# Ledger of designs, part 212: peptides against a protein of PDB entry 4GXB

Target 1, 277 residues: chain A of PDB entry 4GXB
Amino acid sequence: VPTEEVSLEVLLSNGQKVLVNVLTSDQTEDVLEAVAAKLDLPDDLIGYFSLFLVREKEDGAFSFVRKLQEFELPYVSVTSLRSQEYKIVLRKSYWDSAYDDDVMENRVGLNLLYAQTVSDIERGWILVTKEQHRQLKSLQEKVSKKEFLRLAQTLRHYGYLRFDACVADFPEKDCPVVVSAGNSELSLQLRLPGQQLREGSFRVTRMRCWRVTSSVPLPSGSTSSPGRGRGEVRLELAFEYLMSKDRLQWVTITSPQAIMMSICLQSMVDELMVKKS

## One batch from the design tools (peptide; made by RFdiffusion4, then SolubleMPNN)

Design b2_p29_4_s4 (from b2_p29_4, 17 letters changed)
Fold by OpenDDE base, seed 2:
Structure b2_p29_4_s4 (fold): chain B 277 residues (1-277), chain A 29 residues (1-29)
Amino acid sequence: as target 1 above (277 residues)
Amino acid sequence: EEERREREKRYREELTRYLGQLPPEVLYP
């Protein structure tokens, strides 16, 4: 791609558009810096955010595809897909809510966290009781962003990424599940007909290993879920988990977001290593 | 403030390291 000045659209979690003038040859960090400058986010807070490639759904929700790597060219990465459904999204990229304290010290950082948190609640990524929802709405009406975030930090799945509904072999084969990543775990939520919501919590510290595999489905007619076009690559995330003392079990998640899940796992592990040093 | 700067620096350094170590399969699935 020739080096040219272009206008690139970057979305916030709430769908707000940030337009930046960049070069087609600008790398992820260059684009991130341009976005930060446009938002008046200070340089010392840039590292708490990342750019993500997402697919925008018809309802405006984002399906996370992957985090953009440092050496990528965001303009090229998004435009090469030749579909308007793909977007670049700015989001916080850390897991420990303790880092919120650093970000919240700045007005722009506070606004970004607030907007993201509101969006995550609205999308059902953060689980809220009726009473908690009332309290959050009251704080939102008062525009008390700090108090809103402090309350939100106590909520179930605060800081989690929620994935699209997919399939796992846990607790049984071919179980429909909703996976969420956060707080150094994968949460697998399952609701079977006539049963209560069940949650499996898989802490990364108890994962011995994980892998992503890709396969091309053989044209055998039966298991084509109607929404997958003939020829879509099937992705799976498998991890070996310490269920009990000396008992390892493999868990396999079949999802088009398996790559993004693996990125989350590695990111959570890396953050834990930073804390131990 | 110094402690904050150190935390930010460490986080950014680790994030950069991680992003650079992603396999090509992540870029071209």
Scores: peptide ipSAE 0.039, ipTM 0.610, DockQ to the pose 0.034
Fold by OpenDDE base, seed 5:
Formats: sequence, C-alpha cells, structure tokens
Structure b2_p29_4_s4 (fold): chain B 277 residues (1-277), chain A 29 residues (1-29)
Amino acid sequence: as target 1 above (277 residues)
Amino acid sequence: EEERREREKRYREELTRYLGQLPPEVLYP
C-alpha cells in the first residue's frame, strides 16, 4: 500500500467513533498514540489500552477477531478484509482490576473504563442480578462514574471478554458453549436442554499448554456445519488441563475466535508472570 | 518497571512470532 495520509476510524467499546489522521504505513503503536492524543489520554496510560480487530454484528455487538500486533499496519489490516463489518476498537488490555485504579485517576481514563463497562453490561458480558442492575442504573443516572465502576468491579465476569457461541468437546463431544476469558481463566458456560446453566472454570495456572490449530474442511465432507461457507478455515483451541492430581486432560474448543482466545490466554499468563516478579 | 517492559517486549515478540507463523487465511479471514 502506498504511504499516504488517511483518516482512520477507531471505535470505543460503546461505538463512539474516534477519527485520527495517520499514515497508511503507521504501525499499531503509532495509531494508538494518535488515538490517545485525540482523546487527550496521557502518555503514561497508553500502555493500558490496545487496538483490536473486531467484527461488528448486526446488533452492534463486537466479535473480537484478534489484538492488533506491533508489526501490523492497522489501516491495512482492517481495509484488507474488504468488509465494513470489520472495525478497530480501543479497549483496556489488562486483566487485574487493580490497574483500574491507575487509569481511573485520569478523567479520560475514567471515561474510557466507564464506557467499556457500560457496554459490557449492556451486552451481557458482565453478569448482573436485577438488584445490581437497578443500582447500576441509578449510578448511571447520577453520572457517578467512579461509584459505577467500583460496583461493577464486584460483578461476575467483570473485565472478561465474551466470545460468540461455539463448540467444545467438554464435558461431552460437540457441546455448545459460550466462552469468556478473564481473571486468569476461561469460563465455559453450557446450557443443555432441560438443564440449568453450568459453568466450567479453567484456570490458566492449571493449563500445562495450549495450541491453536487450523484446518480446511474438505469440500466433499458432509460435516459442514450449516452456515460455513466453502473454504472457511476451522480453528480450534486445545489446552491440556490439570483436572485433578496427576490427571491431565485435553479440552478442545472449536471457534473462529480461537486465535483471540489464545491471545487472551497468553496475555493472562504474561500478566501473572509480571505480578510474580 | 524495566522488568515489566522487558516482559512486555518478550510477550510482543513471542506473539509476533506466533502470528507470523499463522497462515494468512487465519490472520485475515
């Protein structure tokens, strides 16, 4: 792509548009800095956020594809997909809510966290009771962002990324699950017919290893799940988990978001390593 | 802080390496 100045749209979690003028050759960090400057986010807080490639669904929800890497050119990465459904989103890129304290000290940081949290609640990524929802709405009406966040930090799946419904081989083969990543775990939510919602918690500290595999379904194979176009790559995330003492078991998640799940796992592990050092 | 930066750098390098090994179809669906 020729080097030229372009207007790039970056979305906040709530869908707010941030337009930045960048070069087509600008790398991810350059674009992130431009977004930060546009928002008046201090330089020392830039590291708490990242740019993500997402697919915007019909309902306005974001399906996270992957985190944009340092080597990438965000303009090229998003435009090469040749679909307007793909967007670049700014989101916090840490897992421990303790880091919220650093970000919340700044007005812009506070606003970003607030917008993200409101969006995550509205999308059902953060799980709330009726009473909690009432309390959150009251705080939102009062525009008490700090108090809102403090309450939100206590909620189930605060800070998690929720993935699209997919399939896992746990607890049984071909189980429909909703995966969420956060708090150093993968949460697999399963609802079987006639059963209550079950959650499997897989802590990253009990994962011996994980891998992402890609396969191209053979056109002749009858196992094309309804809705997979010809040539869609099947992605799987497999992890070896310590189920009990001296009992390792592989769990495999089949999802188009397997890459993003892997990125989340690595990011959570890395953050834990930073805390231990 | 320096140790954090080094860990972040290593993470970024590892991830870049990992992503670089992925087929283009995976990176750009």
Scores: peptide ipSAE 0.037, ipTM 0.619, DockQ to the pose 0.041; fails the geometry check
Fold by OpenDDE base, seed 4:
Structure b2_p29_4_s4 (fold): chain B 277 residues (1-277), chain A 29 residues (1-29)
Amino acid sequence: as target 1 above (277 residues)
Amino acid sequence: EEERREREKRYREELTRYLGQLPPEVLYP
């Protein structure tokens, strides 16, 4: 791609648009720095955020596709998809809420975390009770961003990334599940009609390994589900999990977001390694 | 212990209620 100056739109978690002038040849970090500069985010806080490729759903929610890698050219990566539904989103890229303290010290950082948290609550990524919702609303009305975040940090699935509904082979074959990644785990939520919510927690520290596989479904004649075009690549995330002492079991998640799930797993592992060093 | 159990029960009830308010597409793919 020829090196040209272009305007690139980067979205915040709440859908706020940030327009930056970048070169088509600018790598992910260059674009991230441009976004930070536009927002007046200090340089020392840039490392707490990353750029993600997302698909914007009809309801305005974001389906995370993948984290943009350092070698990527964000402008090229997003435009190559030839669809306006794909966006670049700025989001915090750490898992431990302790790092919020560093980010919250700055007004811009605080605003970014606040906007993300509000969005995550509104989208149901963070699970809130009625009472908690009331408290959060009160704090929001008072514009008490720090207090809002402190309360939010105590909420279930704070800091998690929620994926679109998918299928897993756990606890049984072809179980519909909602997967969330955070706090060094994959949470698999299963709710069957008429049954209570079942949650499987899979800690990354108990995963021996994981892999992403891609397959083209053989044209099996029968299940013409009309919406899955013949030939869509099926992605699966499989991980080998230590269920009990000396008992390893494979768990397989079938999801178009399998790549993003694997990125989250690696990111969580990496963060844990940094903390141990 | 009873207070803890009641808090846990309330939490579960509120959580269940919250989850019940989620779009069907999220809960029942």
Scores: peptide ipSAE 0.006, ipTM 0.307, DockQ to the pose 0.018
Fold by OpenDDE base, seed 3:
Structure b2_p29_4_s4 (fold): chain B 277 residues (1-277), chain A 29 residues (1-29)
Amino acid sequence: as target 1 above (277 residues)
Amino acid sequence: EEERREREKRYREELTRYLGQLPPEVLYP
């Protein structure tokens, strides 16, 4: 691709547009720095954020495709998809809420976390009770961003990334589930017929390994995956989990976001390793 | 402040390392 100056749109979690002038040859970090500069985010806080490739759904929600890698050219990565539904999003890229304290010390960092958290609540990624919702709204009306975040940090699935509805083989084959990643776990929420909502928690520390596989469905094969057209690549995330003492079991999630799930797993593991060092 | 800076540095370094280790095939499944 010829090196040219281009305008690149990067979205915040709330859909706010940040326009940056970059070169087509600028790598992910270069673009991230440009976004940070545009927002007046200090250099020492850049590392707490990443650029993600997402697909914007009809309802305006983001389906995370993957984190942009260091060697990627964000402009090329997004434009090569030849669809306007694909966007680049800036989001925090750490899991431990303790790092919020570092980010919140800066006005811009605070605003970014606040906007993300509001969006995550509005999208139902963070689970709230009626009373909690009332409290959050009150704080939002007062524009008490720090207090809002402190309350939000106590909420279920705070800091989680929620994936689109998909299918798992746990607890039963072809079980519809909603997967969320956060707090060093994968949360699998399911509702079986006639049953209450159940959640399976899979801690990354109990995962021996995981893998992503791709397969092309046979033209005649009834791949029962809801929402995939015939002939689309089927992605699966499989992980081997320590269910009990000396009992390993494979769990397989079938999802177009299997790659993103694996990225989240690795990211969570890496963060835990950083904390232990 | 120094401890914070060290944590930030370590986190960023590890993040950078991770981002560079993903296989190219992830881009083209």
Scores: peptide ipSAE 0.030, ipTM 0.601, DockQ to the pose 0.035

Design b2_p29_5_s1 (from b2_p29_5, 9 letters changed)
Fold by OpenDDE base, seed 1:
Structure b2_p29_5_s1 (fold): chain B 277 residues (1-277), chain A 29 residues (1-29)
Amino acid sequence: as target 1 above (277 residues)
Amino acid sequence: SLLDELLERWRAGEPLDVTFENPVFDPNL
């Protein structure tokens, strides 16, 4: 692609559009800096955020595809998909909520965290009780962003990324589950007919390894959704988990977001490694 | 990195089979 100046749209979690003028040859960091400049986000806070490739669903929800890599050209990456459903989203990219303290000291950082948190609650990524919801709404009406975030930080699945419904072989084969990543774990939520919500928590520190595989399923005669970029490819994420003392068991998740799940795992591992050093 | 390799192969439409060893795995926790 020839180098030229273009207008690139980057979305915040709440769908707010940020238009930046960049070069088609600008790499991910260049685009991120442009977005930061447009938002008046200080340079020292840029590292707390990343650009993600997402697919916007019909209901306006975002399905995270992957984090944009450093060497990528965001304009090319998104436009090459030749579908307007793909968007670039700015989101915080750390897991430990302690880092919120650094970000929320700045007005722009505070606004970004607030907007993201409101969106995550509205989308059901953060789980709230009726009473908590009332309290959050009250704070939102008062536009008390700091207090809102402090309350939100105590909520279940705060800081988690929620994936689309998929299938796992836990606790039994072919279980429909909703996977969420956060707080150095994968949460698998299962709701069977007539049963209460069940949740399995898999801490990263108890995963010996994880594996991403792809396969081509046998022709089932079922029409694949047109949104599948490369035909009927089945993706799986498997991890070997320490269930009990000296007992390792494989758990396998079948999901088109298996790659994104792996990215989350690696990101959580990286953050833990930094803390360990 | 392995992740970069995974993504490159995915973009290329190549079969994926990548295993990530976890350096923070602690069997004593």
Scores: peptide ipSAE 0.629, ipTM 0.950, DockQ to the pose 0.815
Fold by OpenDDE base, seed 4:
Structure b2_p29_5_s1 (fold): chain B 277 residues (1-277), chain A 29 residues (1-29)
Amino acid sequence: as target 1 above (277 residues)
Amino acid sequence: SLLDELLERWRAGEPLDVTFENPVFDPNL
């Protein structure tokens, strides 16, 4: 692609648009720096955020496709898909809420975390009780962003990424589930007809390995969910999990977001490795 | 990295079959 100046739109988690002028040849970090500059985010906080490729759903929700890699050209990556549904989103890229303390020290960082958290609550990624919701709304009305975040940090699935409804073979074959990644785990929520909501928590430290595969669906195995730009290609994420002492079992998730789930797993693993180090 | 390989193959439309070993796996937890 010839190098030229272009306007690139980057969205915050809440859908706020950030327009940046970049070169088509600018890599992910270059674009990230441009976004940071536009937002007046200091350089030392840039590393706490990443750019993600997402598909905007009809309801305005974001379906995360993947994290943009360092070598990628964000303008090319998004425009090559030739669909206006695909967007680039800025989001925090760490899991441990302790890192919020560093980001919150800066006004812009605080605003970004606040906007993301509000959005995550509104989208149901963070689970709240009625009383908690009341408290959060009160803090939001007072524009007490720090207190809002402190309360939010205590909420269920704070810092999680929620994926689109998909299918897993756990606890039984072809179970509809909603997967969320965060707190060094994958959370699988399922509601079978006539049953209460069930949640399976799969800690990363109990995963021996995980595997990403693609296949062409057989007539009997047609996925109901449209493949993200890949049409008929079926993606699966499988992980081998320590269910009990000395008992490993494979769990397989069939989802167009299998790659993104794998990215999350790797990211959580990387963060844990840093902590051990 | 394996992740880079995965993404490259995906973008190329090639079949995927990539296994990631977990270095933080602890069978004693």
Scores: peptide ipSAE 0.632, ipTM 0.950, DockQ to the pose 0.791; fails the geometry check
Fold by OpenDDE base, seed 2:
Structure b2_p29_5_s1 (fold): chain B 277 residues (1-277), chain A 29 residues (1-29)
Amino acid sequence: as target 1 above (277 residues)
Amino acid sequence: SLLDELLERWRAGEPLDVTFENPVFDPNL
């Protein structure tokens, strides 16, 4: 691709558009810096955010596809898909809410976290009770962003990334589940027929390993959905989990977002490694 | 990185079979 100056649209979690002038040859970090400059985010806070490739769903929600790679060309990556449903999104890229303290000290950082959190609540990524929702709305009306975030930090699945509904083989085969990644875990929520909502928490520290595989499903077993995955390729994420003392068991998730789930796992592992050092 | 390799293979349309070992796995927790 020839080097040309182009206008690239980057979205915040709430759908706010940030237009940046970049070169087609600019790498992910270059684009990220351009976005930061446009937002007036200081350089020392850039590292708390990343660019993600997402697919915008019909309801306006984002289905995360993957994090953009370091040497990737964001303009080329998104335009090569030749579909307007694909977008580039800026989102915080750490898991420990303690890092919010660093980001919140800056006005722009605070605004970014606030916008993301509001969006995550509206989309049901962060789970709230009726009373909590009332409190959050009150704080939102007062535009008390810091207090809003402090309350949000205590909420269930704060900081989690929620994936599209998919299938797992746990606790039973072919269970419909909603997977969320955050707080150094994968959360699997499911509702079996006639049963209450159940949640399985799988801590990363209890995962010996995880595996990503692709396959071509047979016609009889095809569960292809429009806009999900690449063609008819089925993706799976499997992880070997320590269920109890000396008892390892594989759990397999079938999802077009298996790669993104793996990215989240690696990211959580990396963050834990930093804490361990 | 292994993840980068995974993504490259994915973009290339190649079959995926990648295992990630977890360095923070603690069987004693």
Scores: peptide ipSAE 0.631, ipTM 0.950, DockQ to the pose 0.796
Fold by OpenDDE base, seed 3:
Structure b2_p29_5_s1 (fold): chain B 277 residues (1-277), chain A 29 residues (1-29)
Amino acid sequence: as target 1 above (277 residues)
Amino acid sequence: SLLDELLERWRAGEPLDVTFENPVFDPNL
């Protein structure tokens, strides 16, 4: 692609549009810096956020496809898909809520976290009781962003990324599940016929390994197809989990977002490694 | 990295089969 100046749209979690002027040859970090500059986010806070490729659903929700890699050219990555449903989204890219303290010290950082959290609650990514919802609404009405976040940090699945409904082979074959990644775990929520909602928590520290596979190769350029309904291609994420002492078992998730799930796992692992050092 | 390889193969439409070993795996937790 010829190097030229272009206008690139980057969305916040709440759908707010940030327009930046960048070069087609600008890499992910360059674009991220441009977005940060546009938002007046300090340089020292840029590292707490990443750019993600997402598919916008009909209801406006985001289906995360993948994190943009450092060597990628965001403009090319998104435009090459030849579909307006694909967007670039700015989102926090750490898992430990303790890092919120660093980000919240800055007005812009606070606003970003607040907007993301509000959106995550509205989308049902963060689970709330009726009473909690009332409290959150009250704080939102008062625009008490810090207090809002402090309360939100205590909520179930705070900081989690929720995936589209998919299928797993656990606890039994072909179980419909909703997977969420956060707090160094994968949460699998399922409702089997005639049964109550169940949740399985799979801690990353109990995963020996994970594997991403595809059933068939994709033709070049086929990435423009929606995550769901990619024909014969079947993406799977499998992880070998320590179910009990000295008992490992493979769990396989069939999902178009298997790659994104893998990215989340790697990201959580990386963060844990940093903390361990 | 393995992740880079995965993504490159994905974008190229090549078959995927990548296993990630977890360095933070702790069988005692």
Scores: peptide ipSAE 0.629, ipTM 0.948, DockQ to the pose 0.822

Design b2_p29_5_s2 (from b2_p29_5, 9 letters changed)
Fold by OpenDDE base, seed 4:
Structure b2_p29_5_s2 (fold): chain B 277 residues (1-277), chain A 29 residues (1-29)
Amino acid sequence: as target 1 above (277 residues)
Amino acid sequence: SLLDELLERYRAGEPLDVTFENPVFDPNL
C-alpha cells in the first residue's frame, strides 16, 4: 500500500468517535500515539491502553476480534476487511484494577476509564444489582467519576471482557455458554433448560496450558454456531485445567473469538508474570 | 512469539494448531 495521509476513525468503548490523521504506513503505536494526542492523554499513560479490532454488531455491541499487534498497520488491517462493521477501538489493556489508580490521576485517563466502565455496565459486561444500579446512576448524575469508578471496582466482572455466546464441552457436550475474561480467569456462564444460571470459574493459575485450533466444518457436523456463518472456519480454544488435586481435564470452547480469548489468556499471564518479578 | 505465529497463520488462512504453555501454572494451588 502506498504511503498516503488518511483519516482514521478510532472508537472509544462507548462508541465515541476519534478521528486522527495518520499515514497508511503508520504502525499500531503510531496510531495509538495519534489517538492519545487527539484526546490529550499524557504519553506516560499511553501504555495502559491498546487498540483492538472489533466487529460492530447490529445492536451496536462490539465483538472483539483481536488486539492489534505492534507491527500491524491499523489502517490497512481494518480497511482490508472491506466491511464497515469492523472498527478499531481504544480500551484499557490491563487487568488489575490497582492500575486504575495511576490512570485516574489524570483527567483524560479518568474520563476514558469512566466512559469504558459506563459502557461495560450498560452492555451488561459488569453485573449490578438494582441497588447498585441506583447508586451508580446517582453518581453519574453528579458526574462524580472517581466515586463512580470506586463503586464499579467492587462490582462483579469489573474489568472483564465479555465474548459472544458460544459453545463449550463443559459441563457437558455442546453447552451454550457466555465466556468472560478478567481477574486472571475465564468465566463460563451457562443456563441449561429449566435450570438457574451457572457460572464456572477457571483461574489462569490452574491452567497448565491452552491450545488454539482451526478446522473446516464437516458436512455431517454442525456448520452453525453462535456468531459463525455457514462454511466459516471453526475455531476452538482448549485449556487443560486442574479441576481438583492432581486431576487435569481439558475444556474446549468453540468460538469465532477463540483467538481473542487466547490473547486475553496470554495478557493475563503476562501481567501475573510481571507481578511475580 | 507463538501468538504472533498464530495470528499470522490465521490471517493467511492456514490451519491453526498452537499450544501455549502457562508459566504461572501452579499445581499446588
Scores: peptide ipSAE 0.642, ipTM 0.953, DockQ to the pose 0.794
Fold by OpenDDE base, seed 2:
Structure b2_p29_5_s2 (fold): chain B 277 residues (1-277), chain A 29 residues (1-29)
Amino acid sequence: as target 1 above (277 residues)
Amino acid sequence: SLLDELLERYRAGEPLDVTFENPVFDPNL
């Protein structure tokens, strides 16, 4: 692609548009820096955020496809898909809420975290009780962003990334589940017939390994959901989990977001490694 | 990285079969 100056749209979690002038040859970090500059985010806080490729759903929700790679050209990556449903989103890229303290010290960082958190609550990524919701709304009305975040940090699935509904083979075959990644775990929420909502928490520290595979569905197989980004390709994420002492079991998730789930796992692992060093 | 390889293969439409070993796995937890 020839090097040209172009306007690139980057979205915040709440759908706010940030327009940046970049070169088609600008790599992910270059674009990230341009976005930071546009937002007046200090250079020392850039590392707390990443650019993600997402698919915008009809309801305006974002389905995360993947994190943009360092060598990738964001403009080319998004435009090559030739679909307006694909967007680039800026989001925080760390998991430990302790890092919020660093980001919140800056006005722009605080605003970004606040906007993301509000959006995550509105989308149901963060789970709230009625009372908590009332408290959050009160704080939102007062525009008390720091207090809002402090309360939000205590909420269930704060800082989690929620994926689209998919299928797992745990606890039974072909179980419909909603997977969320955060707090060094994968959370699998499921509702079996006649049962209450159940959640399985799979801590990363109890995963020996994980595997990403692709396959072609059998012709007689179930209809490809329209939302599967790559047509007929079936993606799976499997992880080998320590269920109990000396008992390892494979859990397999079938999802078009299997790659993104793997990215999250790796990211959580990386963060844990930093803490151990 | 292994993840980069995975993404490259995915973008190329190649079959995927990649296993990631977890260095923070602790069987004693």
Scores: peptide ipSAE 0.641, ipTM 0.953, DockQ to the pose 0.783
Fold by OpenDDE base, seed 3:
Structure b2_p29_5_s2 (fold): chain B 277 residues (1-277), chain A 29 residues (1-29)
Amino acid sequence: as target 1 above (277 residues)
Amino acid sequence: SLLDELLERYRAGEPLDVTFENPVFDPNL
């Protein structure tokens, strides 16, 4: 693609549009810096955020496709898909809520976290009781952003990324699950007919490895994951998990978001590595 | 990185089969 100046739209979690003028040849970090400048986010906070490629669903929800990597050209990455459904979204890219303290010290950082958290609650990514929801709404009405975040930080799945419903072979074959990544784990939520919600928590520190695979199932006789056509590429994320002492077991998730899940795993691993150093 | 390789192959429409070894795996936990 020839180098030229273009207008690129980047969305915040709340749907706010940030228009930045960039070069088609600008890499992810260049675009991120442009977005930060547009928002007046200080340079020392840029590293707490990343750009993500998402697909906007009919209901307005975002299905995260992948994190844009340093080698990518965001304008090309999104434009090449030739669909208005695909957007670039700015989101925080750390997992430990302790880092919120650094970001919240800045007005712009605070606003970004607030917008993201509100969105995550509205979309059901953060799990809330009725009473908690009432409290959050009250704080939102008062525009008490810091207090809102402090309360939100205590909620179940705060800071998690929720994926679209998919299929796993845990605890049984072809189980419909909702996967969420956060707090150095993958959470697999399962609700079988007539049963209570069950959650499998898989801590990253108990994963020996994970594997991403793709396959093209035959048009006939194939089991496709929800939301995918019979002839489309099937993506799977498998991880070998220490279920008990000296007992490793593979768990396989079939999802078009398998790559994004892998990115989350790597990101969580990276964060843990930093903490260990 | 392996992740970069994975993404490049995915973008190219190539078959994927990538295993990531986890450096933070602790069998003693």
Scores: peptide ipSAE 0.642, ipTM 0.953, DockQ to the pose 0.810
Fold by OpenDDE base, seed 1:
Structure b2_p29_5_s2 (fold): chain B 277 residues (1-277), chain A 29 residues (1-29)
Amino acid sequence: as target 1 above (277 residues)
Amino acid sequence: SLLDELLERYRAGEPLDVTFENPVFDPNL
């Protein structure tokens, strides 16, 4: 692609559009810096955020595809997909809520975290009780962003990334589940017919390894998942988990977001490694 | 990195089979 100046749209979690003028040859960090400059985010806070490739669903929700890599050219990466459904999103990229303290000290950082958190609650990524919802709405009406975030930090699945509904072989074969990543774990939520919501929590520190595989579905009379084209690659994430003392068991998730799940796992591992150093 | 390799292969439409060993795995936890 020839080097030229272009206008690139980057979205915040709440759908706010940030337009930046960049070169087609600008790498991920260059674009991130441009976005930060446009938002007046200080340089020392840039590292707390990343650019993600997402697919905008019909309802306006984002399905995270992957984090943009350092060597990528965001303009090329998004435009090469030749679909307006794909967007670039700015989101915080750390897991430990303790880092919120650093980001919240800055007005722009505070606003970004607030907007993201509001969006995550509205989308049901963060789980709230009726009473908590009332309290959050009250704080939102008062525009008390710091207090809002402090309350939000105590909520279930704060800081988690929620994936699209998919299938797992846990607790039994072909279980419909909703996977969320955060707090150094994968949460698998399922509701079986006539049963209450169940959640399996899989801590990263109890995963010996994980595996990403792809396969081409055989032409079987089985109804392909809605939107799955003929010959679409099936992705799976499997992890070997320490269920009990000296007992390892594989858990397999079938999801088109298997790669993104793997990215989350690696990211959580990396953050834990930094803390252990 | 393995992740980079995974992404490159995926973008290329190549079959994926990548295993990530977890350095923070603790069998005693």
Scores: peptide ipSAE 0.640, ipTM 0.953, DockQ to the pose 0.807

